# Ledger of designs, part 24: peptides against a protein of PDB entry 2C5K

Target 1, 91 residues: chain A of PDB entry 2C5K
Amino acid sequence: EDPFQQVVKDTKEQLNRINNYITRHNTAGDDDQEEEIQDILKDVEETIVDLDRSIIVMKRDENEDVSGREAQVKNIKQQLDALKLRFDRRI

## One batch from the design tools (peptide; aimed at target 1 R17 Y21 D39)

Design b2_p22_2_s3 (made by RFdiffusion4, then SolubleMPNN; from b2_p22_2, 11 letters changed)
Fold by OpenDDE base, seed 4:
Structure b2_p22_2_s3 (fold): chain B 91 residues (1-91), chain A 22 residues (1-22)
Amino acid sequence: as target 1 above (91 residues)
Amino acid sequence: SELQEQQERLREKVKELREATE
């Protein structure tokens, strides 16, 4: 498996773990892992940048069809945005 | 924590991705 697919898989799994955490901790500031979650969300944002970069390189250097990979990244971005909204709206 | 361990593993995979990216 190429690094792109592995990163996509692991990123989605991590976002799912955070989503489960929010379910268990629906009150902001009631857990010591609050800052950890915030840091991970920031890391995921940077991971998405790296995924996009790899797609750009494929287009430029390999001239490969990247439609499938672009769809995967789009899905991850939507998942991240939904998670951020849920995290920020905690009481 | 488990979250931190998973994120560390993810960062390693991202490193591999960046190394494969020109």
Scores: peptide ipSAE 0.459, ipTM 0.884, DockQ to the pose 0.813
OpenDDE base, seeds 1, 2, 3, 5: peptide ipSAE 0.455, 0.452, 0.454, 0.459; ipTM 0.883, 0.882, 0.883, 0.885

Design b2_p22_2_s4 (made by RFdiffusion4, then SolubleMPNN; from b2_p22_2, 12 letters changed)
Fold by OpenDDE base, seed 5:
Structure b2_p22_2_s4 (fold): chain B 91 residues (1-91), chain A 22 residues (1-22)
Amino acid sequence: as target 1 above (91 residues)
Amino acid sequence: SELRELQERLRKSMEELRKATE
């Protein structure tokens, strides 16, 4: 896989694992991993910015159709937002 | 932890993407 696809794969794997954690921990403040999750979510937010930058470069420098990559980033954004909602709803 | 291992993996892949974008 190219670097973009590898990042997409690793990002989704990370979000899936966090989602599984939330499923097992329905209350806030369960353990120290909650701080890890907050840190990782910030990494994912930065990752999305960098993925968007790479798409802009491809459009500009390679003049390629990036609609597929844009859809992938959109999907990651939606997954992140849904995960944040689940995480914040914990009591 | 698994979460930290995946975090490190993501950071490494992001570094490769950054290099490819430069």
Scores: peptide ipSAE 0.629, ipTM 0.931, DockQ to the pose 0.877
OpenDDE base, seeds 1, 2, 3, 4: peptide ipSAE 0.626, 0.628, 0.625, 0.628; ipTM 0.930, 0.930, 0.930, 0.931

Design b2_p22_3 (made by RFdiffusion4)
Pose (drawn by RFdiffusion4):
Structure b2_p22_3 (pose): chain A 89 residues (1-28, 31-91), chain P 22 residues (1-22)
Amino acid sequence: EDPFQQVVKDTKEQLNRINNYITRHNTADDQEEEIQDILKDVEETIVDLDRSIIVMKRDENEDVSGREAQVKNIKQQLDALKLRFDRRI
Amino acid sequence: SEQDEILEERHELLQENKNRIP
């Protein structure tokens, strides 16, 4: 919807796509470099979401707690995924 | 805002990268 919400949706979907891929290919791969590149782009995307919250928090008429919870959730999804990716054997 | 422009450009990039993983 707003640019922040769209990026949050894209990120969760991007992470979910890789997660589904790893389930199907759980051995250590055609997409290895590609996944690393996307996960790094997701880390930098999360930094952009955080900076966006920092700026919006300066506005006293904004409650960023919902956005903060969404970013926290995306970080958790990324952390769980990185370990699954790292542990393919 | 500036942050909204950054997030729009980020969204465009994420849409270009959407189907990189099958």

Design b2_p22_3_s1 (made by RFdiffusion4, then SolubleMPNN; from b2_p22_3, 9 letters changed)
Fold by OpenDDE base, seed 2:
Structure b2_p22_3_s1 (fold): chain B 91 residues (1-91), chain A 22 residues (1-22)
Amino acid sequence: as target 1 above (91 residues)
Amino acid sequence: SEMDERLKKISERLKEKKNRIP
């Protein structure tokens, strides 16, 4: 499988896991687990940066159509933003 | 490619962290 697609899949799965966690923990806690979730969200942000970089490299060096990949990354960004909002709005 | 190897490492990292969320 394409490593890019694997990362996309893994990232979306991670976001889904966080979403499920939020569903099970509607009230924000002040514990190590909440901090860990925040760290994982940061990891996802960094992963998105890496995905964007890979697209730039493909455009520049490999001259491939990346429109589909750009759409996938956009979708992940939207999912992340929605999840961050949901996470941050918890009391 | 170098980018492919980087992405593979990212995937491995994500897999290692998949169980961090209970």
Scores: peptide ipSAE 0.442, ipTM 0.884, DockQ to the pose 0.836
OpenDDE base, seeds 1, 3, 4, 5: peptide ipSAE 0.435, 0.440, 0.438, 0.438; ipTM 0.883, 0.884, 0.883, 0.884; seed 4 fails the geometry check

Design b2_p22_3_s2 (made by RFdiffusion4, then SolubleMPNN; from b2_p22_3, 7 letters changed)
Fold by OpenDDE base, seed 2:
Structure b2_p22_3_s2 (fold): chain B 91 residues (1-91), chain A 22 residues (1-22)
Amino acid sequence: as target 1 above (91 residues)
Amino acid sequence: SEMDKILEERSKKLKEKKNRIP
């Protein structure tokens, strides 16, 4: 499988898991778990940076159409932003 | 490629933490 598509899948899966966690934990009462979620969110953010870089490399070195991949990354960014908003607004 | 290796490592890291979310 294409490493790009695998990473996209893995990223979305993690975001979905975090979203489910937030749904079940609407209050930030477990500091250890909250810190773990923050750590995973940071990993996702760094992953998105690398996904963007991979698109740049494809455009530059392989001259391939990247519009589909750009749309996928955009979708992940939107999902991350929405999730971060939910996570941060909890009391 | 170098980029593929970076992405593969990201995938590995994400998968290693997949069960850390309760």
Scores: peptide ipSAE 0.599, ipTM 0.914, DockQ to the pose 0.813
OpenDDE base, seeds 1, 3, 4, 5: peptide ipSAE 0.593, 0.597, 0.597, 0.595; ipTM 0.912, 0.914, 0.914, 0.913

Design b2_p22_3_s3 (made by RFdiffusion4, then SolubleMPNN; from b2_p22_3, 8 letters changed)
Fold by OpenDDE base, seed 3:
Structure b2_p22_3_s3 (fold): chain B 91 residues (1-91), chain A 22 residues (1-22)
Amino acid sequence: as target 1 above (91 residues)
Amino acid sequence: SEMDKILEERSKKLKELKDRIP
């Protein structure tokens, strides 16, 4: 498995874990765990930036068809956005 | 490649954070 696909898999797994956390913690807390979830969300966001960069490099340096990878990143971005909204709406 | 190395490190970091989500 190539590094891109591995990262996509790992990112989706993290998003699923955070989604499960939100389900079990439907109200926002003011503790270290909530802050850590925010930090992990930031790490996922930065990971997506690197995924996008890798696609740009593939287009520029390798001239390969990246449509499939672009679709995968788009899907992850949608998952992240939905999860952020769900996380931030908690009171 | 350079990007492969970056992505491999990202994967490693995400896996290390796995147990930090209760």
Scores: peptide ipSAE 0.607, ipTM 0.923, DockQ to the pose 0.822
OpenDDE base, seeds 1, 2, 4, 5: peptide ipSAE 0.601, 0.602, 0.605, 0.601; ipTM 0.921, 0.922, 0.922, 0.922

Design b2_p22_3_s4 (made by RFdiffusion4, then SolubleMPNN; from b2_p22_3, 7 letters changed)
Fold by OpenDDE base, seed 2:
Structure b2_p22_3_s4 (fold): chain B 91 residues (1-91), chain A 22 residues (1-22)
Amino acid sequence: as target 1 above (91 residues)
Amino acid sequence: SEMDEILKERSEELKKKKNRIP
């Protein structure tokens, strides 16, 4: 499988898991679990940076059409932003 | 490629934490 597509899949899976966690935990806790979620969110953010870089490399070095991949990354970013908003607004 | 290796590393990192979300 294409590494890009594998990472996209892995990222979306993690975001879905976090979304489910937030749904079950609408009140922010003061424990290690909340910190763990923050850590995973940071990993997702860094992953998205690398996904974007890979697209730049494809455009520059391989001159391939990246519109589909750009749309995928855009979708992930929107999902992450919505999730972070939900996570941070919990009281 | 270099980017492929970076993405593979990211995939592994995400997988390490896959089951850490309660």
Scores: peptide ipSAE 0.491, ipTM 0.890, DockQ to the pose 0.766
OpenDDE base, seeds 1, 3, 4, 5: peptide ipSAE 0.483, 0.488, 0.486, 0.481; ipTM 0.888, 0.890, 0.889, 0.888

Design b2_p22_4 (made by RFdiffusion4)
Pose (drawn by RFdiffusion4):
Structure b2_p22_4 (pose): chain A 89 residues (1-28, 31-91), chain P 22 residues (1-22)
Amino acid sequence: EDPFQQVVKDTKEQLNRINNYITRHNTADDQEEEIQDILKDVEETIVDLDRSIIVMKRDENEDVSGREAQVKNIKQQLDALKLRFDRRI
Amino acid sequence: SSLREQLEERRENREKLREATE
């Protein structure tokens, strides 16, 4: 919807796509470099979402707690995924 | 690939987020 919500949706979808891939290919791979590149781009995307929240928080007419919760959720999804990726054997 | 298509779209949407934040 707004640019922030669209990036949140894209990020969750991106992470979910890699997660589904890892389930199917759980051995240590054609997509290895690609996954690392995408996960790094996701880390930097979360930094952008955080910066966006920092600026919006300066506006007293904005409650950023919903956006903060979304970013926290994405970070959790990323952390759980990174470990699954790291642990393919 | 589908992962790359999704990545490109998300990168385009990040630019919109950066412009909206400014």

Design b2_p22_4_s1 (made by RFdiffusion4, then SolubleMPNN; from b2_p22_4, 11 letters changed)
Fold by OpenDDE base, seed 2:
Structure b2_p22_4_s1 (fold): chain B 91 residues (1-91), chain A 22 residues (1-22)
Amino acid sequence: as target 1 above (91 residues)
Amino acid sequence: SELEELQKRLREKVEELRKATE
């Protein structure tokens, strides 16, 4: 299996899990779970960097069509940004 | 290759991101 697609899938699932958590916890807490979510969001940001790098290398060295992968990463970035906004706006 | 190393890192990220079980 292509690890790119697995990472995309798992990243989106993680973001969905966090989004569901926020739905259940509309007020921000100062507990371990909130800190873990922040850590996961940072991990996702780093993962997006790695996904982008892989696209760049594929585009440069493998002569493959990466437009679909670029669209997938764009979608993840949008999902992340929306989630971060929702997470940060909680009181 | 560079791509292979990136793919290896991505595979590692699968485990890193799985902080909650499916």
Scores: peptide ipSAE 0.336, ipTM 0.829, DockQ to the pose 0.097
OpenDDE base, seeds 1, 3, 4, 5: peptide ipSAE 0.328, 0.330, 0.328, 0.326; ipTM 0.824, 0.826, 0.827, 0.831

Design b2_p22_4_s2 (made by RFdiffusion4, then SolubleMPNN; from b2_p22_4, 10 letters changed)
Fold by OpenDDE base, seed 2:
Structure b2_p22_4_s2 (fold): chain B 91 residues (1-91), chain A 22 residues (1-22)
Amino acid sequence: as target 1 above (91 residues)
Amino acid sequence: SELEEQQKRLRERVEELRKATE
């Protein structure tokens, strides 16, 4: 398995774990877990940047079909955005 | 190559994402 697919898988798993945390903790807290989630969300954002960069290089230099990878990144972005809304709207 | 460098970055990102998980 190439590192792109591994990152996609791990990213989606991270977002799913956070989503499950929010489900169990539907009220915003001020503890280490909340800060940790914020850090993970930031890491996911940076991961998306790295995924996009790899796609750009593949498209430019390797002449490979990147449509599937672009769709995967789009899906991750949508998942991230939805999760941010859930996280930020908690009381 | 540039792609290899990007892949290396992605492998490093995997470790970053796993810091606080299983």
Scores: peptide ipSAE 0.387, ipTM 0.849, DockQ to the pose 0.097
OpenDDE base, seeds 1, 3, 4, 5: peptide ipSAE 0.386, 0.385, 0.386, 0.385; ipTM 0.849, 0.848, 0.851, 0.849

Design b2_p22_4_s3 (made by RFdiffusion4, then SolubleMPNN; from b2_p22_4, 12 letters changed; failed a check: too like the target's own chain)
Amino acid sequence: SELEELQKRLRKKVEELRKATE

Design b2_p22_4_s4 (made by RFdiffusion4, then SolubleMPNN; from b2_p22_4, 10 letters changed)
Fold by OpenDDE base, seed 5:
Structure b2_p22_4_s4 (fold): chain B 91 residues (1-91), chain A 22 residues (1-22)
Amino acid sequence: as target 1 above (91 residues)
Amino acid sequence: SELEELQKRLRESVEKLRKATE
């Protein structure tokens, strides 16, 4: 597995774990993990930047079809946005 | 915690990606 795919895998796993956490903790401020989750979400945002950079380099240096990788990053962005919305709408 | 361990793993994999991108 190449570094790009490893990052995609780790990112999605992290987001899935957070999503499960929100399911079990649907009330804001009910435990001490919220700050950690906010920190992780920021890490994911920065990770997306790194993924996009790697795609740009691959397209530039290898002239390879990157549509598949772009779709993967798009999916992660959508997953992140959905998770943020769910996290912010907790009552 | 599990979240912290996954966060560490993600940071490590991102670093590998960054190095591969250089």
Scores: peptide ipSAE 0.665, ipTM 0.936, DockQ to the pose 0.878
OpenDDE base, seeds 1, 2, 3, 4: peptide ipSAE 0.662, 0.665, 0.664, 0.663; ipTM 0.935, 0.937, 0.936, 0.935; seed 4 fails the geometry check

Design b2_p22_5 (made by RFdiffusion4)
Pose (drawn by RFdiffusion4):
Structure b2_p22_5 (pose): chain A 89 residues (1-28, 31-91), chain P 22 residues (1-22)
Amino acid sequence: EDPFQQVVKDTKEQLNRINNYITRHNTADDQEEEIQDILKDVEETIVDLDRSIIVMKRDENEDVSGREAQVKNIKQQLDALKLRFDRRI
Amino acid sequence: SHMDEVLEERHEKTQEKLEKFP
């Protein structure tokens, strides 16, 4: 919807796509370099979402707690996924 | 705002990667 919500949705979907891929290919791969590139781009995307929250928090008419919870959720999804990726054997 | 422009460019980039990844 707003640019922030769109990026949140794209990020969750991007992480979910890689997660589904890893389930199917759980051995250590054609997409290895590609997954690393995408996961790094997601790390930097999250920095952008955080900076967006920092700026919006300066506006006293904004409650950013919902956006903070969404970013926290994404970080958890990324952390769980990185470990699954790292542990393919 | 400036951060909205950054998030719109990020959205476009992410959509391109979503189309390419299986």

Design b2_p22_5_s1 (made by RFdiffusion4, then SolubleMPNN; from b2_p22_5, 9 letters changed)
Fold by OpenDDE base, seed 1:
Structure b2_p22_5_s1 (fold): chain B 91 residues (1-91), chain A 22 residues (1-22)
Amino acid sequence: as target 1 above (91 residues)
Amino acid sequence: SEMDKILEERSKRLKEKLKKFP
């Protein structure tokens, strides 16, 4: 299996899980889950950095067409930004 | 490759964190 595609899948799944949690918990709480969400969102941000790095490496070392992968990363970034906005707006 | 190893470790971490939100 392609590690890049696996990471994309795992990242989107994680963001979906958090989004579902926020749906069930529309009010920000003081429990450990709120801090855990922040931690996971940070992990996702770092994961996106690594995804971008992998694309750079592919362009440099293999001269491969990376347009599809760039689109996937862009989509994940958009999903992350939307989720962060939703998370921060909870009262 | 080195990059593949980094991504595999990321997947591992994300999968572990996924357990927090079933």
Scores: peptide ipSAE 0.442, ipTM 0.878, DockQ to the pose 0.806
OpenDDE base, seeds 2, 3, 4, 5: peptide ipSAE 0.440, 0.439, 0.438, 0.438; ipTM 0.877, 0.877, 0.877, 0.877

Design b2_p22_5_s2 (made by RFdiffusion4, then SolubleMPNN; from b2_p22_5, 7 letters changed)
Fold by OpenDDE base, seed 2:
Structure b2_p22_5_s2 (fold): chain B 91 residues (1-91), chain A 22 residues (1-22)
Amino acid sequence: as target 1 above (91 residues)
Amino acid sequence: SEMDKILEERSKKLQEKLKKFP
């Protein structure tokens, strides 16, 4: 499989799992778990940077249509932002 | 490619952390 698509899949899965955890834990709980969530969200942010870079490289070097991939990254960013909002609003 | 290697490493890292929140 295309590494880009694999990363997209893994990123969305990670965000979904964190979202599910937040659903089960509406209040901030164990400090270690909260810190781990923050670390994962940071990893996702860094992953998105690399996804964007890969799109730039594809445009430049392969001259392929990247509209679909740009839409996928946009969707992930929206999912991340929504999750961060839920996470930050917890007490 | 170099970009593919970067993404593959990202995938591995994400997959490893998936076990923390099943």
Scores: peptide ipSAE 0.466, ipTM 0.889, DockQ to the pose 0.871
OpenDDE base, seeds 1, 3, 4, 5: peptide ipSAE 0.465, 0.463, 0.462, 0.464; ipTM 0.890, 0.889, 0.889, 0.889

Design b2_p22_5_s3 (made by RFdiffusion4, then SolubleMPNN; from b2_p22_5, 10 letters changed)
Fold by OpenDDE base, seed 4:
Formats: structure tokens, C-alpha cells, sequence
Structure b2_p22_5_s3 (fold): chain B 91 residues (1-91), chain A 22 residues (1-22)
């Protein structure tokens, strides 16, 4: 398994789990799960930074074609933004 | 590579987080 792809997969899995949670809990709460979601969203943001850094390193040090990986990161960013919007809009 | 090892560690931490969230 390519480590980059594994991180992408894991990140999407986290976002999917949160999305499913929001579907089941359409009203905002203040329990431990809500706090955990906020923490995970922050972790995902940090992971995206790590993925971007990885791409920079691959370009610079390995001189690899990273266009496909850039598209994957862009997709994750879009998924994160959509999820954050759903999360924040809850009453 | 060094970057691959870094990504592996990130993945491990993320997997641990996944186990905590139902």
C-alpha cells in the first residue's frame, strides 16, 4: 500500500464517519461526540497540510508527477469544506 | 523514503483516532 494513498483513504473514512454522524444527529449537541468531531475535523485539516507537504517533497526531491495526488487532496479539501458547512449549520 | 515513513506514522495516528469514534 502506498503510504500517501493510505492517508487519503483514512482521511476520507474519517470524513465519511462524521458525515454519517451528522445525518443521524442533525441537531447540534454538546456531548463528547460533538467535541470529538471538532477534534477530528481539526486533525483532518492538519493531515491535509501534511499531504500537501508530501506533494511538495515529491516534486522537489523525487521529481515525481504529482498531478493525480494534487487532485486527490483537492477532493479531500472539498469534502472537508462541505462537511464543515453541514456541521456548523446545525441548530 | 523518509517521507513515506512520515506518512505511515500519520496513518497510524489517524487509524487510532478512527477507533475512538463510533
Amino acid sequence: as target 1 above (91 residues)
Amino acid sequence: SEEDERLKEISKKMKEKLKKFP
Scores: peptide ipSAE 0.322, ipTM 0.813, DockQ to the pose 0.913
OpenDDE base, seeds 1, 2, 3, 5: peptide ipSAE 0.318, 0.320, 0.317, 0.320; ipTM 0.812, 0.812, 0.809, 0.812

Design b2_p22_5_s4 (made by RFdiffusion4, then SolubleMPNN; from b2_p22_5, 9 letters changed)
Fold by OpenDDE base, seed 3:
Structure b2_p22_5_s4 (fold): chain B 91 residues (1-91), chain A 22 residues (1-22)
Amino acid sequence: as target 1 above (91 residues)
Amino acid sequence: SEMDKILKERSKKMKEKLKKFP
């Protein structure tokens, strides 16, 4: 499989799993798991940077149409932002 | 390519983290 598509798939799966965890745990209370979630969210942010960089390389070095990939990254960013909001609003 | 290597490593790392949230 295309490494870009694999990362997109894995990123969305990770965000979905965290979202499901937050649904089951609407209040913060397990410091170890909360810290792990924060670390994963930060890792997702770094993953998005790598995805964006790969798109830039495709545009510059390979002169390929990247519109579809840009839309995928945009969708992941929106999913991340929504999840961060849910995570931060818990008391 | 260099980007392919970076993305493959990223995917590998994320798959390991997924095990913590089944």
Scores: peptide ipSAE 0.302, ipTM 0.838, DockQ to the pose 0.882
OpenDDE base, seeds 1, 2, 4, 5: peptide ipSAE 0.297, 0.169, 0.299, 0.299; ipTM 0.835, 0.738, 0.838, 0.838

Design b2_p22_6 (made by RFdiffusion4)
Pose (drawn by RFdiffusion4):
Structure b2_p22_6 (pose): chain A 89 residues (1-28, 31-91), chain P 22 residues (1-22)
Amino acid sequence: EDPFQQVVKDTKEQLNRINNYITRHNTADDQEEEIQDILKDVEETIVDLDRSIIVMKRDENEDVSGREAQVKNIKQQLDALKLRFDRRI
Amino acid sequence: SEMDEILEERHEKLQEDKSRIP
């Protein structure tokens, strides 16, 4: 909807796509370099979401707690995925 | 805002990257 919500949705979807891929290909791969590139781009995307929250928090008419919770959720999804990716054997 | 412009450009990039992983 707003640019922040769209990026949050795209990120969760991007992470979910890689997660589904890893379930199907759980051995250590055609997409290895690609997954690393995308996960790095997701790390930097989260930095952008965090900066966006920092700026919006300066506005006393904004409550960023919902956005903070979304970013925290996305960081958890990324952390769980990175370990699954790292542990393919 | 400036942060909204950055997030719109990020959105476009993320949409393009959706085709990289089957």

Design b2_p22_6_s1 (made by RFdiffusion4, then SolubleMPNN; from b2_p22_6, 10 letters changed)
Fold by OpenDDE base, seed 2:
Structure b2_p22_6_s1 (fold): chain B 91 residues (1-91), chain A 22 residues (1-22)
Amino acid sequence: as target 1 above (91 residues)
Amino acid sequence: SEEDERLKEISKKLKEKKKVIP
């Protein structure tokens, strides 16, 4: 499988898990799990940066059409932003 | 490619950091 697609898949999987957690926990907790979710969100942010770098390299060094990959990363960013909003709005 | 190897490493890190979310 394409390594880029594997990273995208793994990232979306993590975000989906977080989304499910937020759905089950609509109120902010004061436990280690909440901190763990924040750590995962940070890891996803860093992964998105790496994906963007990958796209830059593909455009510059490999001269590949990256429009599809850019759309995928955009989708992940939107998903992340939505999750952050849900996570932070919890009472 | 070099980029493929970098992405593979990122994937490995993601999997290693994968948390079980109850």
Scores: peptide ipSAE 0.383, ipTM 0.847, DockQ to the pose 0.730
OpenDDE base, seeds 1, 3, 4, 5: peptide ipSAE 0.371, 0.379, 0.372, 0.374; ipTM 0.842, 0.845, 0.843, 0.842

Design b2_p22_6_s2 (made by RFdiffusion4, then SolubleMPNN; from b2_p22_6, 8 letters changed)
Fold by OpenDDE base, seed 2:
Structure b2_p22_6_s2 (fold): chain B 91 residues (1-91), chain A 22 residues (1-22)
Amino acid sequence: as target 1 above (91 residues)
Amino acid sequence: SEMDEILKKRSKELKEKKSVIP
């Protein structure tokens, strides 16, 4: 499988897991799990940076149409932003 | 490619923490 597509899939899966966690835990806790979620969110942010870089490389080196990949990354960013909002607004 | 390797590392990192979230 294309590494880009694999990462997109893995990222969305992690975001979905976190979303499900937030659904089950609507109140922020002071436990190790909350900290771990924060770490994963940071990993996702870093992953998105690398996804964007990969798109730039494709445009530069391979001269390929990246519109589809850009749309995928945009979707992930939107999902992350929504999730971060849910996560942070918890009391 | 270099980017492929970077992405593979990210994938691995994400997968390693897959089981962390109950």
Scores: peptide ipSAE 0.601, ipTM 0.910, DockQ to the pose 0.790
OpenDDE base, seeds 1, 3, 4, 5: peptide ipSAE 0.596, 0.600, 0.596, 0.599; ipTM 0.909, 0.910, 0.908, 0.910

Design b2_p22_6_s3 (made by RFdiffusion4, then SolubleMPNN; from b2_p22_6, 6 letters changed)
Fold by OpenDDE base, seed 2:
Structure b2_p22_6_s3 (fold): chain B 91 residues (1-91), chain A 22 residues (1-22)
Amino acid sequence: as target 1 above (91 residues)
Amino acid sequence: SEMDKILEERSKKLEEKKSVIP
């Protein structure tokens, strides 16, 4: 498996784990766990930046069709945005 | 490639925090 697909998979898995956590914890807490999740969300944001960069490199250096990868990243961004909304709106 | 290495590091970091979320 290529690194891009592995990262996509890992990212989605982490987002799913966080989503499940939010489902179980609908009220924000003042604990270390909430902070750790916030850190992971930041890591995901940075990961998405690198995924986008990799797509740019593919277009530039390999001249490959990146439509599929762009769609994957778009999906992850949407998932992240939805998750951040759920996470932040908790009281 | 350089990007492959970057992505591999991202993957590693995500994997390291796999167990952080209960």
Scores: peptide ipSAE 0.650, ipTM 0.928, DockQ to the pose 0.829
OpenDDE base, seeds 1, 3, 4, 5: peptide ipSAE 0.646, 0.648, 0.645, 0.647; ipTM 0.928, 0.928, 0.927, 0.928

Design b2_p22_6_s4 (made by RFdiffusion4, then SolubleMPNN; from b2_p22_6, 8 letters changed)
Fold by OpenDDE base, seed 2:
Structure b2_p22_6_s4 (fold): chain B 91 residues (1-91), chain A 22 residues (1-22)
Amino acid sequence: as target 1 above (91 residues)
Amino acid sequence: SEMDERLKEISKKLEEKKSVIP
């Protein structure tokens, strides 16, 4: 499988897991698990940066059409932003 | 490519964190 697609898939799955966690924990806690979720969200942000970098490399070095990949990353960013909002606004 | 290897490593990290979320 394309490593890019694998990362996209894994990232979306991770975000879905976090979303499920938030669903089960609609009130913010003050425990290690909440901190871990925060860390994972940060990791996802870094992953998105890497995905963007890979797209840049494809455009530059391989001269490939990256529109589809850009759309995928955009979708992940939107999912992350929505999730972060949901996570942060919990009381 | 170098980027492919980097992405593979990222995938591994994500997999490692899979079980962390309760």
Scores: peptide ipSAE 0.370, ipTM 0.855, DockQ to the pose 0.840
OpenDDE base, seeds 1, 3, 4, 5: peptide ipSAE 0.361, 0.365, 0.367, 0.369; ipTM 0.852, 0.853, 0.854, 0.855

Design b2_p22_7 (made by RFdiffusion4)
Pose (drawn by RFdiffusion4):
Structure b2_p22_7 (pose): chain A 89 residues (1-28, 31-91), chain P 22 residues (1-22)
Amino acid sequence: EDPFQQVVKDTKEQLNRINNYITRHNTADDQEEEIQDILKDVEETIVDLDRSIIVMKRDENEDVSGREAQVKNIKQQLDALKLRFDRRI
Amino acid sequence: ETEETEERLEEIEEKLERIDED
């Protein structure tokens, strides 16, 4: 919807796509370099979402707690995924 | 800077499409 919500949706979808891939290919791979690149781009995307929240918080007419919860959720999804990726044997 | 961001986003989508194909 707004640019922030679209990036949040794209990020969760991107992480979910890699997660589904890892389930199917849980051995240690054609997509190895690609997944590392995408996960790094997701880390930097989260920094951008955080910076966006920092600026919006300066506006006293904005409550950013919903956006903060969404970023926290993404960070959890990323952390759980990174460990699954690291542990493919 | 906008054009570089757009190219990066296309390249990442192409990476995801290759992962989906497997």

